Peptides against a protein of PDB entry 2AKA. Designs and how they scored, part 56

Target 1, 299 residues: chain A of PDB entry 2AKA
Amino acid sequence: MEDLIPLVNRLQDAFSAIGQNADLDLPQIAVVGGQSAGKSSVLENFVGRDFLPRGSGIVTRRPLVLQLVNSTTEYAEFLHCKGKKFTDFEEVRLEIEAETDRVTGTNKGISPVPINLRVYSPHVLNLTLVDLPGMTKVPVGDQPPDIEFQIRDMLMQFVTKENCLILAVSPANSDLANSDALKIAKEVDPQGQRTIGVITKLDLMDEGTDARDVLENKLLPLRRGYIGVVNRSQKDIDGKKDITAALAAERKFFLSHPSYRHLADRMGTPYLQKVLNQQLTNHIRDTLPGLRNKLQSQL

## One batch from the design tools (peptide; made by RFdiffusion4, then SolubleMPNN)

Design b2_p14_1_s3 (from b2_p14_1, 5 letters changed)
Fold by OpenDDE base, seed 3:
Structure b2_p14_1_s3 (fold): chain B 299 residues (1-299), chain A 14 residues (1-14)
Amino acid sequence: as target 1 above (299 residues)
Amino acid sequence: SEIEELLALIEELE
């Protein structure tokens, strides 16, 4: 049944090639969150490589369709440069930046045109995610003053689709009630049918505070629940701390924390990846009949 | 067509 995710990958690639993304309601997971919420770190932790653009302000400026494929070999491929295999993930990062700049220019603008990236790795489960630009209120550089609304409009193109699951990434060290991710999710998914909550920065909470109620799904209930993760700090990223070591530290964090110990087996990046794989697979299965009918009607 | 090929694949997995 895991073959369903590769099927969706092929569909995504085909539709991207013909420019019909706007008319498609493909089963997918869109990743949403404010700037610095930890979205990119979560994705990099899945791959076990540093490969996403980093910096201040809006880093992700185009949708990134990230297709993870379990394989005996490790390499990446872009849809826009077919036949080129990337084995150096720094080159992957550079290609994302270059391709982004090619379309948006150097003014840090955004574009709704996706970048399609496929990563083959022995360290990943089959999983496809759409990384979306981080929500922001403050324009940077030469960005237009309405950049906040441009980003929101772009996100809405994805998250309003019925077959789109929403991975809402929120930092624990901020008021969850003010989470941009959860706000947009609630707007388009008021019953919480399509939303998966990810809580980052649990290690950065003030002493004496915890996110137990959130993680236990008691504060802002989602039908698909919440999963807590601990990402590398910016210092660790800059210092090129090994992701494997970071994942071990994450496990230790949950096991040793009095408020989270009882949840430890349902927390952390590896568990998140597993859950997303399963949920996406099931979601594809449920939506395939409708997709088939839609495609048939286009013949 | 590419759509026909994709449909065939979907049908095989159902």
Scores: peptide ipSAE 0.279, ipTM 0.868, DockQ to the pose 0.151
Fold by OpenDDE base, seed 4:
Parts: C-alpha cells; structure tokens; sequence
Structure b2_p14_1_s3 (fold): chain B 299 residues (1-299), chain A 14 residues (1-14)
C-alpha cells in the first residue's frame, strides 16, 4: 500500500483552501499541552531545527498543521506562500509569527485558522501533526480576560473529532494527575482510545522520584500508551545546543537511569516519531472508508 | 475538482 500520510497532507491542503466550513473529519494527530509543557521542543526535535515561536505567554496562537516529509533536501514551505522555499528555519519562525500577527493582530489573541507548514528533511519521518495553542490560566499582555476559554474552545474544535488522535504532552516534574493535557484528553476521550501520552522533563524530576509507573502505563492507562522524552533545557536552547547532541543525551539519559533503562528502547524522540508515523498510518487506513463517504457527499 | 481527484486517489488505495 502506498504511503497514506501524503494523501492526508493533500486532503489537509484542500480543506484549508475550502475553509473550515467543510464537513471533513480528517485523520490527524492534535498536539495538546499546557504552556511550558515542552510541546514546542518535542516538535522541534522531530525536525532537528529551532523554528517555533518562543517566549512568555501563549506561543502558538493559531493551529499549526505541521507536515513532515522525508526528503533528500531540507526546506520548508507554507501553504499561504506557495513557491517560497525556506532554508533558514529562523525565517520559518519569523514567518509563523508574522502570519499569526496578520490574523490575530498585536493583542496576542488567538485564531482558529490554521497555518499550514510543510517541512522537507532527510531527518524526519513522514508525519503530520496539528500543534494547538498551549493551555493557559492567566491572560498576559493585551489578551482578553477569557483567553483560557478561547484556547479551550479552539482545542475542542479539533480533539472532539472522532478521527483526531490526541498527543497529550505533560511534564513529569509536575503533578501528572493535574496535567492539563491529560485532563482535556480524558474529557473528550474518556476511554483513552485516541490519546498518546508524551511525558517530558523526566530529567527535571525531584531526586528519588520517577515516572516509571506512568511510562509503564500502570497509573493512568492509555490504550496507545506513553512515551517519555528529554528535551533541551531553556539554557541549552538559549545556548543553541545542537538538537542532534540533545537526542544523544536523551538516549544516554534513558539508558543510564535505573528506573527507565529497561524501557529505553521504547522511549525518546526518535522512537516517538516512529510510533506516531505508524499510529497515524494505521489510523488513516481505518478512517479512509468514512472519509471517502464524506467526500462523495460533497460532490 | 480537487475533491474528485482526492476521492479517486482514495478509491484507488482501497
């Protein structure tokens, strides 16, 4: 069978062109997490480049449809500016910010209109993710007082869809029982059928504590399980630590940690990419008949 | 239309 992920990419592009009024429930993975949960770092680790907006408050303010395509070349393209190839990922970051501001204004508001970004790279597996705004409790700057609810409403537009898988990103150095990502996932997926758990900041847990029970799927069981990752610290990011080096450090972390060494081959960013590729591919296959029927009804 | 093209592709894969 031909690779199904590129097909979904084409469907997503078409859906974007038609507008959000189209009744299409595309097979996709929505990424959810609280602010500072490490969500952006996970996505950047997939690409191996720094390209997402950073800062205080809400970083992602529009859905970002991130289409990763394995290629011999490395460049990025936006759907809103076809034909322009970005090879400098700093320019990619700036374009995301500019395009976000163009729609939301300067008040740090949010918009449900997606940005479609395709990244060609020899370092990625074919994978499409929808990055959603980080959940927040406190408005910052000129954000409206109801920004928390606006974000939640936006997330719900994606995660309530039956064909949407949920990548729930939670930091290990916080109470996982109170994880914003896991809470919203539980709300819309109470049986844990569509949710994949990602546990970040395992390296920042208090001495003598670990997330072994969570990673072994024993504490808060999800059908699709949990994958632990170790992201670069903010210091490492500011210091422009190479992502490749960070991935090696991540591998070393899991192998050397007494609580995680037995799980090491099923942990880390590279493994997460493989799992997501497989999960998405299988999910597309399972949802294709329904998608076909919906497309037929729109002719 | 683009929808028709995508539909044809899906049908081919099934």
Amino acid sequence: as target 1 above (299 residues)
Amino acid sequence: SEIEELLALIEELE
Scores: peptide ipSAE 0.282, ipTM 0.869, DockQ to the pose 0.112
Fold by OpenDDE base, seed 5:
Structure b2_p14_1_s3 (fold): chain B 299 residues (1-299), chain A 14 residues (1-14)
Amino acid sequence: as target 1 above (299 residues)
Amino acid sequence: SEIEELLALIEELE
């Protein structure tokens, strides 16, 4: 059996070209979370490169369809500039920023028009994610006062789709009961069938506290469970700390932590990648017949 | 059409 994720990539590309990307319920994983929840860091950890925009406020302002493709070579390509291969991931970041600004302007507004980025790398598993703008309540700069609702409406366009899995990213150093990610997931997936929980910032929890109950799926149960990760600190990111070193530190964190040691083999970014690859593959397989029927009806 | 080609691919993979 051929890899199913590349098939979905082709579908995504084709539908983007014809302007129907939002109209079809493609099997996909949408990444949701509050601002500063660590979404971008998780994605960068998958690639092992710094390539996403950084800054205060809303970082992701357009949906980013991130297509990771395992390959012997390492480079990135954008759908909006076909044929150009990016080997410098700083240039990838700049292109995302430029393309975002081209559509949204300099007012830090948002647009529902996706950016399609494909990354070929020997360090990734086949995986497609849709990074969505971080949920916020506070407009910054020239953002419209209703930016919170604009973001929410944008997210709902993705997460309400039956074939959309939800990667809900929540920081451990905040009250999980107030997690924006889990709230929106619960709203559209009340039975927790489509939601995968990611818990970030486990290393930033107060001494004497832990997220063990969450990670053991005992507090807010999800059928697909929770995976804890440890991202680089903002200081580390600004200092360009190597992601490989950060991944090693993440492993060490889980292994050495009394509350997480027993879960260590089911935690961390590498494990998350594997789980997402497997779940997406299975999800595609399960949804393809329905997708076929829908496509046939459009002929 | 592109859709037809994609459908063909899907059918081959099922």
Scores: peptide ipSAE 0.278, ipTM 0.870, DockQ to the pose 0.150
Fold by OpenDDE base, seed 1:
Structure b2_p14_1_s3 (fold): chain B 299 residues (1-299), chain A 14 residues (1-14)
Amino acid sequence: as target 1 above (299 residues)
Amino acid sequence: SEIEELLALIEELE
């Protein structure tokens, strides 16, 4: 059987062309997290390129349907500009920003209309994610004072869907009990059936503290568990540290850390990518019959 | 119809 993830990609593209049918629950993974939780860094680490908007405040202002496709070639393409191949990932970043601004205007507002980006790379597994705006309490620029709730409402449009898996990204250097990602996940998935926890910033935890209990799924248990990752530091990003080197450092971090060594084979970005690929594949397989039946009933 | 097209897409890969 052919990989099921490309099927979802085609479905997503078709739905985008037809318009959002709110009644169709596509199997997908929505990425949620607070501002600066490390969502963008996780996604960039999958690709091995810097290609997502950066900055203070709300960076992602539209849903980004990120379709990773394993290929012998490396390039990106947008659904809104078919036929244009991007080989410079800086241009990809600029296109995301431009397309975002085209729809949202200059007030740094948000829009629920997705941007569809497909990345072909020999360095990725087939994986589709929906990156959602980061949850924030602080309006920036000309954003309305209720921007927090606008973002929340947008996220809810995705995460309330039964066939939506939730990749909840939480920083380890903050109180996990107050994680915006886990809070919203718990609200829509109280039994923790659809939520995958990602713990970032493990390298930024205070000396003498660790997230072992979280990563061992003992503190806030999720059926699908937690995966710790180490992203590039802001210094590393500013210094343009290579993502490949960062991934090696991540591996070293887990292997050398006394609290995480025993978990090292089930931690890190490469493992996360594998897990997400497998979970998404299985999820698609499980949900497709229901989706088919639902569509048939609409004929 | 749009629904038929979607169904065809699903059926193509099943």
Scores: peptide ipSAE 0.294, ipTM 0.873, DockQ to the pose 0.159

Design b2_p14_1_s4 (from b2_p14_1, 4 letters changed)
Fold by OpenDDE base, seed 4:
Parts: sequence; C-alpha cells; structure tokens
Structure b2_p14_1_s4 (fold): chain B 299 residues (1-299), chain A 14 residues (1-14)
Amino acid sequence: as target 1 above (299 residues)
Amino acid sequence: STIEELLELIEELE
C-alpha cells in the first residue's frame, strides 16, 4: 500500500513527458479555493517550508503537481530540470515563478500546462496534490477581462474527472454558503462523494461565532467530511514565523477553543496530511483496475 | 517502454 502513491507519481511523470496528461484520468487530489482562501498556506504547512509564490491577485497561474515524498533527506526537484536538487526553498519559489513566466509571459496570464514539483522531506507523508489557480473575479495587470472564466475552465478540466478528488479550501471568516471552493465542488460533485472540505481562518472568525456545525459535517454534508486548520497570519508570514511553531499554535487553538476542543484530535494540519494520505492511497487502490485497462488500451 | 513497465508494476500490485 505504501508504494501506491509513488507509483502514481511515476505515471504522472511519464505521462507528462509524453504530453498525454490531458487525456488521463489519474487518481489525484485537486486543490481548489478562492483567492486568499489560505490554500498556499495549507500546502506550505505540509512541507514545513515557504516555497509557493505569494502576492495579490492570481498567484498560482499554472497547475502545480506537488508530489510529497517521505525521505531521510530534504530537497526538491522539478521535472523540467531533472538532476537539479533544490535545498533552498526560496529558490524553489523563484523557480516556480520563473517557469510560470516562461510559459505565460509577464502579463499574469494562465496556462493549463502543469509544473511538476517533487519534495523529499522527513516531515511529510507521501502525498500528491494538484494545486490549481485560485478563483477570482477581478482581472489584474494585463489579464484579459474573461480571466475568471479562463480559470474556471482550467479547474473544470481537472475536477470533472471521475478519479479526481477535490480538496475544497474555504475560509471560515467568510460566508461558507458562498464559498467559491464549495460551490465549484457542488457543481461537479453534487452528491459530495469526491470532495474533502478544508476550513481555514478559524482563528479569524468574529467573536461569538464558530464553524462547529460545518466541521461536524452538519451544515453542508460531505461524505469525506471537513477538517479545520489554522494557518499563519500574513503578519506571521512576513515575520518569518516558523511553521513548526505555527503547527503547535494550531494544536493549542483547537484544544483551548470551547467549540472545537472535542474535535481537536480530528483537526489541524498534521491530521489533514494523514487523512489525505489515507484517502489518496485508498482511492488509488480503487481506481487501479480502470487505470490498468486504460494503459493497456494505449499499447 | 515506460508504459509497459508501469503496466507491469500495476499488475504486480493487483
């Protein structure tokens, strides 16, 4: 079972090299969320490093296939520059930006061509995610006026596939009923069979309010449920607060909060990683027969 | 081919 995720990674790499990614329904988890939903912070918390582009407007402009691999060493590799090991995660961020700009130009346009990034770390579980551009309403820079629809069309290429699980990232300090992530998930997964809900910014909710009903899967039920997380604030990020310290603070938050303490063992970034690893592994197992048949048909 | 090798791996895991 431990080898299933690495196997899919090899499949992803092989198909990317052949240019067949668009035609394959590989078992995967697509990450969706609105701008500033906390999506990048969730992914960085998995790695324990700051390595994703940050900024206003659309930050992720190409799909990022993020392959996390548990290892005794810590480094990153890109499929587009094989053999180069990145140990400085700031350089990883810069490479993502450079590779994005190489394809999209400097106009902040988007491209459906994925960037494949593998991160080896002793601090991660085996896990592969496809980070997708954040949903937005307002064009920035030289983006075309229909950029919102271009992003939606790109997302739909991934989330409509039957073997795609959806990690829907939604901030708690906004109306969850109007969450961009949950709306798109509901559109393509109306029965909530493929969607995992992540609720961010629980620490930023108005005093006297909580997301207990959502986290208990009572308000907007998903078969795979919801997991709450607490990310670093922008101030903490700017101040270079250590992610390890932030994870400890997250644990403390859930344990000390009257509305969440009973859920604390099923909340937080470490638990989310575990759940995603398990769900992806099981999902791969369930889809392997179909994948085999598809590969056979391509011979 | 790479595809054949991957197919063999999948079959081995089933």
Scores: peptide ipSAE 0.234, ipTM 0.849, DockQ to the pose 0.149
Fold by OpenDDE base, seed 2:
Structure b2_p14_1_s4 (fold): chain B 299 residues (1-299), chain A 14 residues (1-14)
Amino acid sequence: as target 1 above (299 residues)
Amino acid sequence: STIEELLELIEELE
């Protein structure tokens, strides 16, 4: 059933072309988290390239449908500019920024219209994610004062759908009880059935503290559990630290940490990719009969 | 139609 994710990609593309994306409950994974929670770093680590917009405040301002496809070649393509292959991932970043600005204008506003980006790479598993704007309480630039609620409303369009899995990204160096990601997940998934927890910034926790209880699924239990990751620091990103080196450091972190060593084989970015691929595949399989019936009713 | 083609593909994969 390895072709199920590409099938959903075709469905996403087709429905986007006919303008029905908002009315469909497609099996998908929505990525949610507060600003600076580490969402972009997780996604970039999957690809092994720096390609997402960076900056202060709200960086992602449109949903980004990120379709990762395992391939012998490495390039990216956008649905909005068919036939153009991007091999320079800086150009990918610039295109995301340009396409975002084209729709939202210069006021740093948001739009619910998705950007569809497909990345072919030998370094990825087949995986489709919807990156959503980071939750914030503070408007920046010319953003409207109610931008927090606009973002929340946008997120709700995705995460309220029954066939939407939620990748909730929370930093370990903040109180988990105050996690924006887990709050919104709990609101729409109170039983924790469709939420996958990702804990970032484990390397930035105060001395003498750890997230062991969270990662062992003992504090705020999720059916699908938690996976810890260690991303590059902002300093490392600015210094263009190699992602491959960062992934090796992540593995070393878990193996050497007294609180996490016993969990090391179920932690880290590579394991997260594998789990998400498997969970998405299984989720598609489970939802396909219902999706078929819905599509048939639309003929 | 594209939808019909996709439905056929879904049927093949089920």
Scores: peptide ipSAE 0.243, ipTM 0.851, DockQ to the pose 0.112
Fold by OpenDDE base, seed 3:
Structure b2_p14_1_s4 (fold): chain B 299 residues (1-299), chain A 14 residues (1-14)
Amino acid sequence: as target 1 above (299 residues)
Amino acid sequence: STIEELLELIEELE
């Protein structure tokens, strides 16, 4: 059953090579969220390494197909530079930045052309995610004034696909009713069939407030529910706080919080990774017959 | 063809 995700990885690689990303509705999980919602931190927590670009404004400017593969060794590979193994994840970050700039230039523009990154690690479950640019309303630098709509249009190319699951990342310390992630998810998935909610920044909520109703799936119900996570603070990231230590702190947070203690076993980054692995595997199983039939009809 | 190659990939696990 675990072998289904590697299959989709090979399909994704093949499609990326031919530039026909839009022609097939591949089973996948697209990650959506507003700027600073915590998307990059969630992905880095899965890997246990700092490897994604960081900074102010729009950081992710191309779709990143992140293929996590459980392995006895730890290294990364890019589809655009086959044969090169990266063991230093700082070099992975630099390559993402360089490859992004190669296509978009230095104007902080966006491109719909994906970067395909495969990470082998003993610390990951098999999981493939498509990290998408963060939604923003404010252009920065030399970005065009309509950058918000360009990002939206790019996201729509992924999330409108029937076989695309949506990982909607929303911060708890903001009004969930105004969540960019949940808004776009509701637009393309009005019945909440394809959307998995992730609630970040639970540790940054005002004293006396909590997201219990959200996490219990009572406020804005999703068929696939919500999972809360606690990411490293920007201070912790800048201070090079170990991700393992951060994961332990996350566990402690849920266990010790009066509003979340009863949910603790269904919260946190490790649980999220497990759920996504299972959801993706099941989704691939359900969609592969249809994909095969579609391809056969095109012969 | 590209389609045939993709089908072969799917059939490897079915």
Scores: peptide ipSAE 0.232, ipTM 0.845, DockQ to the pose 0.158
Fold by OpenDDE base, seed 5:
Structure b2_p14_1_s4 (fold): chain B 299 residues (1-299), chain A 14 residues (1-14)
Amino acid sequence: as target 1 above (299 residues)
Amino acid sequence: STIEELLELIEELE
């Protein structure tokens, strides 16, 4: 018996090869959040490597289908360059940038055409995420003035699908009630059935404030709840601080914080990985009958 | 076809 997540990966690969069928609603997790919300850091923390493009403004400009596969070996593969194994994750970053620029040009435009990246690692759980462009209101470079709406339209192509789970990434050091991620999630998932909340930047909150009520699912309730994480600071990222050390610091943060210590075992990046793996697996199981029917209709 | 193979796999998992 194969794992369900790898099965969906094969489905994703197959459908990518033949062109995305708008009628096919694959079980997946779409990652949404405003620019600088910490989405890329969360994903990199899962892998334990720096491999995503960095910069100001819109960093992710194409959907990135990130397929994490637990393996005894560590390497990455792109669907667009089959057979090439990347062991240097800096090269992975460069390939993402190059492939993005190939399609979008240098104007910082966006494209709805996904990049499919599979990462094999002993340090990951099986997990597939679709990283989407960060929501923004301010065009940069040669971006069109309506870039905000282009991004939203792109996001809507994913998050409106019934079989799409939404990983809504919100920074704690901003007003969570005004979170772009939670707003879009509420728009397409008003009952909060498909949304998982991730709260970043908990370490950057003002002294005397905390996100306890949010993390306890009391402020903006989601059926699937909230998980807090602490990412590396921009200084740490620029200094190439080790992700393993950052994860240890994250654990220490939750354990030592008076508002979060009671939640510590249900917080942090490792726990988030476990939850997402479990939720995606269960979600796939629940959607398989429908998926089967749709596939049969394509024969 | 790939789709047929995937369908078979799905059916085996159900």
Scores: peptide ipSAE 0.225, ipTM 0.845, DockQ to the pose 0.110

Design b2_p14_2_s1 (from b2_p14_2, 5 letters changed)
Fold by OpenDDE base, seed 4:
Structure b2_p14_2_s1 (fold): chain B 299 residues (1-299), chain A 14 residues (1-14)
Amino acid sequence: as target 1 above (299 residues)
Amino acid sequence: SELEEILEEIDELL
C-alpha cells in the first residue's frame, strides 16, 4: 500500500491536464492559514530547501499542489513543463512566480488554477499537500478591494470537499482562539474530523506563556490533534541558516522547554511529516472505493 | 487512457 499517494498524484496530474481540477473530490490535504502564519516555512522544512515565493502581502496566489516523492535523487518538476528537471530550488521559486504571474498578471491577483509541482528527494516522505493563498484582510498594491473574499472563496472550493483534509496552520504568538486557519476549519469541519492543527512560532511566545493546552488537544479539540513546530526566524532565513540545522534546533527547543518536553516526541517538523504521510495514506485507503466509482462515472 | 489505467490499478487494490 506504499503506492497510494503516488496513485492519487497520477490522478491529480491527469485531471489537471484535462482542466477538471475544481470538480474532483480527491483525497488530499489543503494547507490553510493567515498571512505570515508560517505555512511556507512548514512546507520548505519538509523539503529541506527554500523554494516558495516570499514577500509582503499575498505570496501564494494560485493553489500549489506540492507532491513530495521519496527518491534517491533530488530535483523538482512542474506539470506545465514536463521533462524539465530543476535541481536549483531558487529556479523552482522563480518558476512558481513566473507561472503565477503568467495567469494572474502583475496586479497581484489570484487564480484558482493550480500549479502542480513534484519534488523528488531522499529527505521527504511521500506526501501531497495543496498550499492555498494566505488569508488576508488588507489588499496590497493594485489588488481588488474584495481580495479577502476572493481568497476565502478559493479556499472554500477546496476545504468544503468531504475528502479534503485540512492542515490548519496557526501562529502561537497570536490569539489561537482567533486563528484564521482554525476559524475556516471550524466553519467547514465543525466536528473537527478533517482538521490537523499545526502550531508555529512557539519560540516567539511571550515569556511565561505557552501553548501546552492547545498542543495537548484540551483547548480546541481536533480528532486528529495538534502538532507544534518551530520554523526558522526571518533573521535565520536572511542569514541563510540551513534547514537541517533549524530542525536540530527545533528538536532542542521541544526537549528543553519545561512546558513541551513531555510532548517532544510528538512535536516538530519530522514528526509532522510522518503523521501527514500516514494520515493521507489511510485517508486515501478509506476513500478509494468512492473514488473508484466516481472515476468510473467520468469515463 | 491514463484514467483507465489508473482505474485498473485502483481495482487491483480493492
Scores: peptide ipSAE 0.444, ipTM 0.916, DockQ to the pose 0.688
Fold by OpenDDE base, seed 1:
Structure b2_p14_2_s1 (fold): chain B 299 residues (1-299), chain A 14 residues (1-14)
Amino acid sequence: as target 1 above (299 residues)
Amino acid sequence: SELEEILEEIDELL
């Protein structure tokens, strides 16, 4: 059965090439979350490589259309530099930074113009995500004082689309009721039909507290539920802990935790990948007839 | 065009 995700990837690329990305309600998953919520770490855990910009403050400053493609080979390519294959993921990171700076300038501003990155890997499922800038309340550097609203407006361009699924990334060590991700998701998806909750930093919760009620979908119900993940700690990242080892530690965390053991088979990064692949595939299938008609009308 | 080709592929899947 032909995977529908690669087909939509071709559509995304075609529309990006003509500058019309904003006008089409393509079936996609937008990743939203507060600054330092763990979005980039989740995406890197899918690939098993460090390849996203890192730092303090706003890191993602343009939408990143991340197209993961299962392949026998491992390499990345950008739509803006077709024909160049990246096998060093450090170079991928540097290219994202360079391409971001090229468009945004030196003021660390944001741009709504996507970067399209395709990663071929034997370690991924077919999955396309749109990584969006982290929501922040505090301007950094030469950012305009209204940067919070600029980011919000950018996110709204994606998440208001009916065919956009929302991957809402929230840290467990913060009050979920104050989750920027869930707040924006609820604004545009009040019935929780398009939102998938990801709970990060479960390993950083205070002793004697847990996110069981959240993960069991009892506190803030989403139709598509919640998936807990454990990312590498900053210490692990600084120590260059291997992502594969981190994924094993994540599995161990869920299996050994009294509050999460019963959920362990429905938690963790590998399960999240499977769920997202399935949900995106099904979502594409459901939206494809309508998309076909829209495309036909534009020819 | 690329869009026409994609549309044809979509039609084959529907």
Scores: peptide ipSAE 0.439, ipTM 0.916, DockQ to the pose 0.669
Fold by OpenDDE base, seed 5:
Structure b2_p14_2_s1 (fold): chain B 299 residues (1-299), chain A 14 residues (1-14)
Amino acid sequence: as target 1 above (299 residues)
Amino acid sequence: SELEEILEEIDELL
């Protein structure tokens, strides 16, 4: 069972090398959400390192296939530069930026061509996520005026696939009923079978308000439910606050909050990582017979 | 091929 995610990672790498066949429909988790919803912060919290591009507007401009692999060692590898081991995660960030700019140019355009990044770490569970560009309505810089639609079209290439699970990331300090993540998820998964909700920014909600009903799966029910997380603030990120300390603060937040204390053991980044590992593993197992047949037909 | 090897591994898991 522990080998299913690595097995699919090998498939992802193999197909990326030959040009991804859109018909393959590999079991995967696509991460969707509006800009500044906290997607990148969630991914960095899994790794425990700052390694994703930072900035205003569209930060993720290419799909990032992030393959987390539990290992005794800590390093990263890119598919586009095989054999190079990155132990400095700032260099990982720079490589993502450089590789993004190589394809998209400096205009902050987007490209559907994935970057494949594998991170080995003793601090991760086996987990593969596809980080997708954040949904936006406002072009920035030299972005094309239709950038919103380009992003949407890119997302749809992933989330419309039957074997794609959707990690819908929504900030709690905004109207969740109007969440871009939940809207796109509902469009392609109307029965809520493939969607896992992540609620960020729970610590930024107005006093006297909470997301309890959402987290208890009562407001906008998803079969796979919701998990709340607390990410580092932008100030904490800029101040290079340690992710380990942030995870401890997250745990404290849930335990001390009157609305969330009873949910605390089913909240937070570590629990999310565990759930995603389990969900992906089970999903791979369920889809493996069909995948086998598709692979056989391509040989 | 790599794909054949992966397929064999899949078959072992089924």
Scores: peptide ipSAE 0.433, ipTM 0.913, DockQ to the pose 0.688
Fold by OpenDDE base, seed 2:
Structure b2_p14_2_s1 (fold): chain B 299 residues (1-299), chain A 14 residues (1-14)
Amino acid sequence: as target 1 above (299 residues)
Amino acid sequence: SELEEILEEIDELL
């Protein structure tokens, strides 16, 4: 049972190779959130490396199937570039950008065709996430005026699937009732059965305010609950602040904050990673009988 | 095939 995530990774790769990515309801976690909600920072914090595209506007323009695999070695591999091992994560970032541009062109358009990236690391738990384009209302550059709807349609291809779990990433320094992530999650999961809430930017909330009621699952209840995280600021990222140091600062934040101290052992990026590994493993186990029958019917 | 191998592994886990 310990290798269920790698087994599903092999299925994902096999289906990607035959172009059938859209037809199978594979057990997976789709990551959704508005632009600048902190999605990329959460994913990079799991790896402990800066490797995702950065910039203004829509940075993720294709689905990124991020397969994290615990290993004694640290390197990345792309499904589209078999046999090439990347040890420089800056080169990983550049390859994501190049492969995105190869399919979408230079107009900052989007494509529903996934990029499959596997990262081997001693610092990760086995975990697969599908990073999706950030929701936006404002086209940037040469993007088509309907880019908001194109993104929504792309997200719906993933999050409407019954075996898709939803990692809804929302910033705490914005009105949570207006969270794009929670809105789309509620649309496709009205009972909150498939949604895991992540609350970012807890360190950027106005003085005298907190997200305690949200994190305690009292405001907008989700069956799978909420996990708060503290990401590096944009200034910290630009200054190349070490992720390990940022994770230590995150732990200190929760332990020292009067509103969050009692939750500190159920908060932060390391706890989130553990919870996601466990939830994905259990979800694969629960869906495996149905998946087996579907696969057999396709042979 | 790769899919057949994966199916066999799934069957071992069920």
Scores: peptide ipSAE 0.440, ipTM 0.916, DockQ to the pose 0.681

